Peptides against a protein of PDB entry 6TME. Designs and how they scored, part 12

Target 1, 324 residues: chain A of PDB entry 6TME
Amino acid sequence: NRLKRAYIALQAWKKAFYSDPFNTAANWVGPDVCSYKGVFCAPALDDPSVLVVAGIDLNHADIAGYLPPELGLLTDVALFHVNSNRFCGVIPKSLSKLTLMYEFDVSNNRFVGPFPTVALSWPSLKFLDIRYNDFEGKLPPEIFDKDLDAIFLNNNRFESTIPETIGKSTASVVTFAHNKFSGCIPKTIGQMKNLNEIVFIGNNLSGCLPNEIGSLNNVTVFDASSNGFVGSLPSTLSGLANVEQMDFSYNKFTGFVTDNICKLPKLSNFTFSYNFFNGEAQSCVPGSSQEKQFDDTSNCLQNRPNQKSAKECLPVVSRPVDCS
Target 2, 324 residues: chain A of PDB entry 6TME as posed
Amino acid sequence: NRLKRAYIALQAWKKAFYSDPFNTAANWVGPDVCSYKGVFCAPALDDPSVLVVAGIDLNHADIFGYLPPELGLLTDVALFHVNSNRFCGVIPKSLSKLTLMYEFDVSNNRFVGPFPTVALSWPSLKFLDIRYNDFEGKLPPEIFDKDLDAIFLNNNRFESTIPETIGKSTASVVTFAHNKFSGCIPKTIGQMKNLNEIVFIGNNLSGCLPNEIGSLNNVTVFDASSNGFVGSLPSTLSGLANVEQMDFSYNKFTGFVTDNICKLPKLSNFTFSYNFFNGEAQSCVPGSSQEKQFDDTSNCLQNRPNQKSAKECLPVVSRPVDCS

## One batch from the design tools (peptide; made by RFdiffusion4, then SolubleMPNN)

Design b2_p25_8_s1
Fold by OpenDDE base, seed 1:
Structure b2_p25_8_s1 (fold): chain B 324 residues (1-324), chain A 25 residues (1-25)
Amino acid sequence: as target 1 above (324 residues)
Amino acid sequence: SLEEKLEEEEKKRKEELEKMRKELE
């Protein structure tokens, strides 16, 4: 019965293909779904004597089509990997029936609509990759209440503010890059105890960086480039004991870049170019270290090459934003 | 004939699909 349901689902999906350039579904014929290319069967968790469809891997198949609601019949699927296709439309709500979902990767497709809230219904979800799509609207706060290892949201059309619930996330990697997020980074960010990598690149984020960023002791990558951040860098950034890659470029930061930041023990690359910094410590100067790379280009620094003109700097530097 | 059997199977499959679609919507 379970394989019969899977057969119905998979045949419905095959019919939903507009193009299959690699003929991936060519062998999707007959009731033996476990022989289908990209379909993986395993013993059911509730009954080891029963074989079920446990995984789908159609990665890099360049398939054009949509996800039909009949995919909700794949109730035993724990791994769903369909990245690098041309699937369009919305993620079916019927996927809420896939209660064993553990890894969900629909990245690099043409999905549209709001955040796929069906992902929030999966109690055991650990990996969520929806990057490189056309998802839009606000990010549900509840996404960070889930015990996810990684959250990939980059290269979408998400807007509004980053939810304050971000501090509840147990994820090691979170990407917000190349969306339309606005507002400030929530102060609760410092509560992300397992965070290793966070990327905010290319949004409409603004305001001052919260001091609580300095509490991210395990972070190795922090990229906030290409936003509208203002004010000085928080002095608490000296607490980033494990940061290796840090990028604040293409913002509106002002003030002095301190030794305490540039001398971070694990820092390998620190880019703070294309801002309005009016001073830097000697340890921040490009070429000052053999082990560290710095970029101070296009700031308001004195006696440095490739800086902004006084005409560009004075209006901003003379009106520093107080982040206190 | 084999063709008739295949047509019948396809018909049944379509009916099942339609049923399942209605249940999932």
Scores: peptide ipSAE 0.026, ipTM 0.441, DockQ to the pose 0.012; fails the geometry check
Fold by OpenDDE base, seed 4:
Structure b2_p25_8_s1 (fold): chain B 324 residues (1-324), chain A 25 residues (1-25)
Amino acid sequence: as target 1 above (324 residues)
Amino acid sequence: SLEEKLEEEEKKRKEELEKMRKELE
């Protein structure tokens, strides 16, 4: 009986709670698991006459505990949302049995260990949110081979390079922010055909921006701030026909910020502060447009306020990085 | 800000989840 298995799983999970401040699991008593707070039942896909546990929603319950291996008995779960809790430990490998997993949100918890590779075993996964945890190590390249709509990885401890397989991703939103990613952005990024928003903020990324970024025609948000990027902005950025928010601040960029970038048709905000740019077009000057906001603070620009000293600029500007 | 955008996304996902729940009922 599927509900009996669910009962075993949910009772094991209740026992794994260290703290339940809102008494969320107070009614988790007896065999009627479909009455449990945060448990949602639906007809099984393979047999509509059978009721199964199809979803879990424990968002914002502030529950402290861990995920026991018995959760692998919830084989009919398609929606698993447990964000904003205090769950710790690792994601159980037994969750590989949840072959219907569609949305997996464990964000804002205390999970540790490597990337939860069990997520790669779910053939129908569309949404993955593991942000605001303590996941560490390298990102498996296979994550981008999946047909995900969104990938939230921000605020973790991920290291190493971004996999070249990123170009295979069909995700509209990807966040890498506030990790320890290093190396260059892969040139394959331009192949992300469905990408709307990508955030690299606050990593150890370096090198030149790939020209292929300009192929991201559907991108509305591109944030590469707070990294170690060098060289000039690619001229191909003029191809970002739908970009609204663009941030390159707090890097080591040099060269000239061109008119073609600042006149992008949908551009609302462009921040390129705290770099080593030595020139900008008039269209890039803050206040030049009522429809666009620019920030050119702390560059090497002449006749602009709040710029770096010549002493700070000269060593960098005189030795431009060749990105060709 | 990034945080505001992430919060907006979370709100959208919550709304989507609620829609899915209604469809499953």
Scores: peptide ipSAE 0.012, ipTM 0.372, DockQ to the pose 0.077; fails the geometry check
Fold by OpenDDE base, seed 2:
Structure b2_p25_8_s1 (fold): chain B 324 residues (1-324), chain A 25 residues (1-25)
Amino acid sequence: as target 1 above (324 residues)
Amino acid sequence: SLEEKLEEEEKKRKEELEKMRKELE
């Protein structure tokens, strides 16, 4: 039966634990898997008279170990939350059998290898959190073809470009922060109709910001700090009607920071420090507003404190990148 | 107009660049 399969899986997993400091699996004994700590049973969707393992929650258990292939026997699991552990190795391909997977959180672990493509096989997946791991290589373009509400990829070892398919994403929150992504932000980004928060912090992204960013009407947080972006800020950023937090710091931006950006109606914090901006509107000056905070530190601005020297500025400012 | 805004921005950029050049002389 389904619970017997779950028993086999859970016992295999217990054997795969190297350390269980909180004795989370201490009661993982006997056939009554529904009594196991962190195991949640519910009526099966296909037969409400049958009890199945529908969820795993081992968050913050500090368990060291790996995910054995026998976890593929947990075919009724829709919620898999194992964040803040010390699980290592790869995500088993056998998890493709978990066709009801709805939320998958393996964040803050020691997982390695390429993007867990098994996540792409789950037709009903809505939440994917793989942040704070050691996943590497390219991000599969197909990730953005999924009807995900949130995509957390930050603090990994992902490389290469951000897929053009990003525009297909229906996610409200996407994090790319603290990876090794390179290249330009795809122009298709403007098609992300449900996007509220996007974070690019601490990558190797470069080129000009696409004008299509200005089409992100629902974005409240846009952070592109600590990259290699060049050129001027797109004038279309004036279209960010709901942006509250905007950070372009620690890039190589040039040009003039305009009133149209600094007067955005919901803008609360705008950081554009550590660039090569050579001018700003009065509305962008720190202290010019009580409702908005600005940081213009370490640019090429005249008559502002804490700016770069002319020697540092001139070589960059005199050779502006044309983004047209 | 958008064109007027762009022209004003370009003017400001040129002025700032000229100031920077004078500071290096």
Scores: peptide ipSAE 0.016, ipTM 0.364, DockQ to the pose 0.011
Fold by OpenDDE base, seed 3:
Formats: C-alpha cells, sequence, structure tokens
Structure b2_p25_8_s1 (fold): chain B 324 residues (1-324), chain A 25 residues (1-25)
C-alpha cells in the first residue's frame, strides 16, 4: 500500500517534468519505485518489515517541471533534496502529509509565491534550504519557533521586517542575504544561543545595530554588508569572543572604530569599507597585523588612502545618528 | 565569502543526510 502510493506520486511527478536533460527519470518505470534513480527506500519507522520511500535526491539533475500535489502521497519521506533544478511554481500544500520531513532542500530552482508555510507544519524539520528561488512576501515569524539547525533564505524576494521571533531560533546558521528585508535587526537577536553564522548581505535593512549583537558569544561569522545601517558600531561588539569574519561594508555607519572591536581574539577578517567612519584605532589599520585583515577603504578617515572627499563626508559626519 | 560559507554548510548537510539514511536503513 505505501509503495503503491509512492508509485502514484512518482509517476505523477515524472509527468510533471518538462525536461530531463540527464534522463534521470528514464528508469522510473514499473512498480519497483525503490529502483528508481534518486529514490531511496528504507524500513518504515513504525514497521521494520515494510519498505518505504524515505528519501528523494535529485540534486543537480537540471530537471524542468513542477511539484504536483500527488507528492503528498510520499508520506514516509524524511529527506527531500531537489536542488539545482528548474522546478517552477509553488510548493504543494499536500506536502503537509510528509510528517517525517527532516531535510527539505529546494534551493536553486524557480519556485515562486509566498514563503512555503507547509514547511512550518513539519514537526521534525531540521534543515530548510529555499535559497536561490523567487519566494516573496513576508517571512512567517513561526519559522524561528522551529528547532532548525540551519535556515537558508538567501537569494529570494522576501520583504518586510525580520521577525522579532528570531531570538527563539536554535539555528547555528541563518542566511538572509540578497533579499528585500527592511527595518531594523530585532533586539532579540542576542538571544540566538546557538548562532554561529548569520548573513544579512544585500538587503534594505536600516537603523542602528542593536547592542544585543554583542551577546552572540558563539558567532564566528557576522556579515551585515550592503545595507542601510546608520550610527556607530555598538560598543558591545567587544563581546564577540569567537567572531572570525565580520563585515559591515557598504552601509552608512559613522563614528569611531575602536580597539575593542579590532582586537577581538578570533577576528581574522574585518571589513568596514564604504561607510562614513571618521576615525579608527591603530589596531584597525590595514597592515597593522599579520593575523588580521582589515579594509577601511572609502570612509571619512584622516591620513588614510582611498577615502571619501570632504564634500561627501561632511554632510553625514556632522550629523551623526544617535543610537542611544 | 558567502558562497564558500554556503558550500561548507551544504557539505555538513550532506554528511547529516548520509547519517540519517544509515539510521533509517
Amino acid sequence: as target 1 above (324 residues)
Amino acid sequence: SLEEKLEEEEKKRKEELEKMRKELE
């Protein structure tokens, strides 16, 4: 019965393929779905004597098509990896029936529409990768209530603010890069107890950085480049004891870059170029350390090369944003 | 770079995937 349902689902999916350049589904014939290329069977969790479809791996198959609703019949699937294809349309709501979903990777496709809220219905989901698609609209706050290890949202069309629920996330890696997120980074960010890497690159984020960023003791990568952030860097950034890569470039930051930031013990790369910083500590000067790389290009620094003109600097530096 | 970081995470996920497959079998 379970394999019969899988057969129906997989045959419906094969019919939904517009192009299969590598003939991946060429052997998708007959009832023996466990022999299908990219289909993986395992003993059912509820009955080890029953074989079920537990995984799909069609990564890098360059398949054009869509996900039909019949995929909801794959109720035993825990691993769904279909990245680097040309699947289009929306994620079917029928996938809510896949209650064992553990890893869901639909990255590098042509999916559209709002955030696939069906992913929120999966109680055991650990990895969500929807990057490099055309998903749009608001990010549901509930995503951060999930016990996810990683959340990959980069290279989409998500807009609005980052939910305040971000502080509830247990994820070690979160990518927001290359979307249309706006507003401030929530102060609750400091509550992300397991965070190692967070990337905000290339959004419309603005305002002051919250002081609570300094509470991210386990963060190794913090990239907030290519946004509209203003004000001074929080003094609490001195608390980032494990940060290795930090990037604040291409923003509107002002003020002084302090020793306490540039002397962070694990810091290897710190880029703060293309801002309006009007001073830096000697420890922040590029070439001052063999172990640390700095970039201070295109700021308002005195006696440094490749800085902005006084004409560009004066209007901004003379009216610093108070973040206090 | 962002790409390098994402590639590293993809590698970790693949490792976890393989682990889970073994656990399911």
Scores: peptide ipSAE 0.013, ipTM 0.374, DockQ to the pose 0.064

## One batch from the design tools (peptide; made by RFdiffusion4, then SolubleMPNN)

Design b2_p26_1_s2
Fold by OpenDDE base, seed 4:
Structure b2_p26_1_s2 (fold): chain B 324 residues (1-324), chain A 26 residues (1-26)
Amino acid sequence: as target 1 above (324 residues)
Amino acid sequence: SRREERLKEERERLKKEKEELKKKLE
């Protein structure tokens, strides 16, 4: 009996709660699991006459606890939303049995350990949100082989390089922000055909920006701020026909910020502050446009306010990194 | 199927929250 298995799973989970401030699980009593708060039932796909647990929604319940292995008994769950709680520990490998998983949101919790590779076992997964946790280690390359609409990885402890497989991703939104990723952005990034928004903020990324970024025709948001990028901005950035928000601030970029970047047709905000740029086109100057906002603060620009001193600029500007 | 329809309804219910989360990248 599927509901009996669900009962076992949900009761095990209730026992794994350390704190339930809103008494969310107060009605989690008895065999009628479909009446449980945050539990949603639907007819089974293989037998419409059988009712099964198809979804969990415990978002914003502030529950402290862990995910017990018995959750693997919820084999009919397609929607698992438990964001904004205080769940700790690891994601159980037993969740591999949830083969119908479609949306998995465990964001804003206290999960630890490596990337939850069990998420890779779900063939129909479309939405993955694991942001605002303490996941660590390497990002498995296989994550980008999945047909995901969104990949939220930000605010974790992930390390190592961004996998080359990123180019295979069909996601429209990908966040790497506030991790410990290192190395270069893979050249394969230009192959992300559905990409609208990508965020690299606050990592240890370095090297030159790949020219292939200019192939991201559908990108509306590109944020690479707070990293260790060097060299000049690629001239191919003129290909970002739909970019609205672009941020390269807090890096080690050098060279000249060109008209072909600042005159991008959909560009609304372009921040390139806190670098070592030694020149900018007139179209890049803050206040030069009513429809665009620019920030050129703390560069090595002449005749601009709030720039770095010559002492700070000269050692870097005189030794530009050649990205060619 | 009946399940697909019910799941669709649940997805629509959760869609608003998901979209809000999607817009908030940080």
Scores: peptide ipSAE 0.015, ipTM 0.575, DockQ to the pose 0.052; fails the geometry check
Fold by OpenDDE base, seed 3:
Structure b2_p26_1_s2 (fold): chain B 324 residues (1-324), chain A 26 residues (1-26)
Amino acid sequence: as target 1 above (324 residues)
Amino acid sequence: SRREERLKEERERLKKEKEELKKKLE
């Protein structure tokens, strides 16, 4: 009996709660699991006459606890949303039994350990949100082989390089922000055919930006701020026909910011502050456009306010990194 | 059924939430 298994799982989970400030699980009593707050039932896909637990939504419940292995008994769950709680520990491997998993949101919790590789076992997964946790270690390259609509990884402790498999991703939104990623952005990034928004903020990424970024025709948001990128901006950035928000601030970029970048047709905000740029086109000057906002603060620009001193600029500007 | 309708509503809510989350990159 599927509902009996669900009952076992949900009771085990209730027992794993350390704190339930809103008494969310107060009605989690008895065999009628479909009446449980945050539990949603539907007819089984394989047998419409059988009712099963198809979804969990405990978002914003501020529950403290952990995910017990008995959750693997919820084999019919397609939607699992436990956003904004205080769950700790690791994601149970037993969740591999949830073969119908479609959306998995454990964001804004206290999870630890390596990337939850169990997520890679779900063949139908479309949405993965593990942001605002303490996951650590390497990002499995296989994550980008999955047909995901969105990949939220930001605000964790992931390290190492970004996998080259990123180019295989069909995701429209990918966030790497506020981790410990290092190395270069893979050249394969230009192959992300469905990408709309990508964020690299606040990592240890370095090297030159790959020219292939200019192939991201559908990108509306590109944020690479607060890293260690060097060299000039790729001339191929002129190909970002749909970019609206672009941020390269707080890096070590050098060279000239060109008209071809600043005149991008959909560009609304372009921030390139806190770098070592030694020139900019007139179209890049803050205030030059009513439709576009620019920030050129703290560069090595002549005749602009709030720039770095010559003493600070000279050592870097005189030794530009050749990215060609 | 009433339960099916509730689930449908929940799926729609979750879909909306997903779209909102896509806008919240950080």
Scores: peptide ipSAE 0.018, ipTM 0.595, DockQ to the pose 0.050; fails the geometry check
Fold by OpenDDE base, seed 5:
Order: structure tokens, then sequence, then C-alpha cells
Structure b2_p26_1_s2 (fold): chain B 324 residues (1-324), chain A 26 residues (1-26)
């Protein structure tokens, strides 16, 4: 009996709650699990005459607790949303039994441990949100083999390099922001054919930007701010025909910011402040356009306000990194 | 059924929430 299994799972979960300030699970009593707050039932896909638990929504419940292994008994769940709670511990491996998982959102919690590799076992997963947790370690390359619409990884403790398999991703939105990623952006990034928005903010990324970024024709948001990138901006960035928001601030870039970048047709905001650029085209100067906003603050530009001192600039500008 | 209707409504809500989340990025 599927509902009996669901009852066992949900009662085990209720027992795993340390705090339920809104009394969300107060009505989680008795065998009628379909009446439980935040539990949603539907006809089973394999037998329409059988009612099963198909969805969980405990978003914004501020519940403290953990996910017990008995949750693996919820084998018919396709939607699992527990956003903005205080759940701790690890994601149970037993969730591999939830083969219908379509959307998984555990964001804004206190989960720890390595990347939840159980998410890789779900064949039909389309949405993965694990942001604002304490996940750590390496990002498994296989994540980008999944046919995901969105990948939210930001505000965690992920380390190591970004996998080269990123080019295989079909996601329109990918966030790496506020982790501990290091190394270079893979050249395969240019193969992300459906990419609209990508964010690298606040990592330990370094090296030169790959020329292949210019192949991202559909990208509207590209933010690589607050990293350790070096060298000049790739000339191929002129190929970003649809970019609206571009941010390279708080890096170690050098060289000249060209007209071809600043005159991108859809560009609305371009921030390249807090670098070591030693020149910019007139089209890049803040106030030069009514349609575009630029920020050139704290570079090594001549005849511009709020620039770095010669003492700060000379050691870096005199030793430019050759990305060729 | 009433339960099916509730699930449908919830799915629509979740879909909307997902779309909003995509726009926030962070």
Amino acid sequence: as target 1 above (324 residues)
Amino acid sequence: SRREERLKEERERLKKEKEELKKKLE
C-alpha cells in the first residue's frame, strides 16, 4: 500500500522535527496523509485508480530538523520543495528511490556534506536548487550531463575547479556565486547553447577568460565579478549580441577596454571597476551614453576620477599577463 | 477530485515560484 508507506515516511519526518514554529505538521495525524498540510496527492501514473503522494511543499515553514532515511518510502513524489527552513544534516541516499523526481528545492537550509549525489540518480530531474546551504567539496562533473533547466549552486562551500562538462549543460540559468571554486573557466563554456544567465560572483577563480565566452549568443547576464581573473578582456566578447548585464568588477584585469565591447547592441550595464585597466574607449566612459551605464571606478585610467594610485598600478600594469 | 484540483493549483504556484527564482539568480 503506497499511502501506508507514505504514512510511515511522514510520521518519521514529523518525529525528526526539532521545531515547528507555525505548527505546520500539527495535522499530521492519522492514516489520511493526503489531508496533511503541505502534502499533495494525485492519481498514480502507472494506475490512475490509485492515489499517491505526488508532492511536498513546506516552503517558508521555518522548520528545524533533519531528513530521515524513511523519506525514501515516498516513491511517487515528483515535487519536493522545502525552501527556507532550518533543516540540517545530509540529503538521505534513500531518496534514490524517488525515481519520478522532477523538481528538487532544498535551498535556504542548513544542509552540510558533499554534493548530494542522489540528485544525479533521478532520470527526470529538471530543476535543482541547493543554494544557501553548507554543501562542500567538489562539484561532480555528471551534474552537467543532466537535462536541467536551471542549476542553482550559489552560497555554499563548494571547492575545486569547475568541471569541463559544463559545456554539455542545457540549462538556461547557472549560478556558481559565493562558493570556493578555483582555477580557470573551462573553454567548453562556449558550448552552452541554451545559456541565458551565468553568475560566477565571489569565488577564487583565476587565469584568463576563455575566448569561447564570445560564443554565448543567447546570454543576457554574465557576471564574473569578485574573483582573481587576469589578462585582457577577450576580443571575442564582441560576439555577445544579446548581453544586457555584464560585470567584471573586482578582479585583476589589465589592458584596454575596447569599443567593440562597450558598443554591444543590447548592453545596458557594464561594470569593470576595481581592476587594473590602463585604457578605455570613449564609448566606455561613464556618461557617454544615455542608454548604457558604465562604471570604470578604481582602475589605472588616465584623466578619470576615482582611480588607483600610480603606486598601486605600476607593479601590475608593468607586468601584464599574456593570455595568448 | 478535490485533491487533484489542489495539486494542480499547487503545481501552478510552484511553477510561478520557479520562474521567479530564475530571475533572482542569488
Scores: peptide ipSAE 0.018, ipTM 0.601, DockQ to the pose 0.049; fails the geometry check
Fold by OpenDDE base, seed 2:
Structure b2_p26_1_s2 (fold): chain B 324 residues (1-324), chain A 26 residues (1-26)
Amino acid sequence: as target 1 above (324 residues)
Amino acid sequence: SRREERLKEERERLKKEKEELKKKLE
């Protein structure tokens, strides 16, 4: 019965294919769904004597089509990997029936619409990858209530602010890059106890960086480049004991880049170019260290090459934003 | 069974792929 339901689902999906350039579904014929390419079966958790479809892997199949609602019949699927295809439309709400979902990867497709809230209904979800799509609208705050190992949201059309619930996340990797997020980074960010890598690249984020960033003791990568951040760098950044790569380039930062930041013990790359910094410590100067790489290009620094003109600097530097 | 073995192999592959994806932030 369970395999019969899977057969119905998979045949409906095959019918939803507009193009299958590698003939991935060529063998999707007959009731033996466990022999289908990209379909994997295992004993059911509730009854080991029953064989069920437990996984789908259609990664890199370049399939054009959509996800039909009949996919909700795949109730035993725990692994759903369909990245690097040309699937379009929305994620079916019927997938809420897949209560065993553990890893969901629909990255590198043509999905549209709001955030797929069906992902929030899966109690055991650990991995969510929806990057490189056309998802839009607000990010649901509840995403960070999930016990996820990784959250990949980059290269979409998400808007609005980053939810304050971000501090509840236990994810080691979170990407916001190349969206339309706006507002400030929430102060709750410092509560992300397991965070190793976070990327904000290429959004419309603004305001001052919260001091609480300095509480991210396990962060190795922090990239806030290509936004509208203002003010000085928080002095608390000296607390980033494990940061290796840090990028603040292409913002509107002002003030002095301190020794305490540039002398971070594991810092290998620090880019703060294309801002309005008016001073830097000697330890921040490119070439000052053999172990660290710095880029101070296009700031308001004195006695440094490739800086902004006085005409460009004066209006901004003379009106520093107070982040206190 | 052969099917169980295939699933096990796939799970290991997917685990590896996940780890690789974590390294590719963009």
Scores: peptide ipSAE 0.016, ipTM 0.582, DockQ to the pose 0.049; fails the geometry check

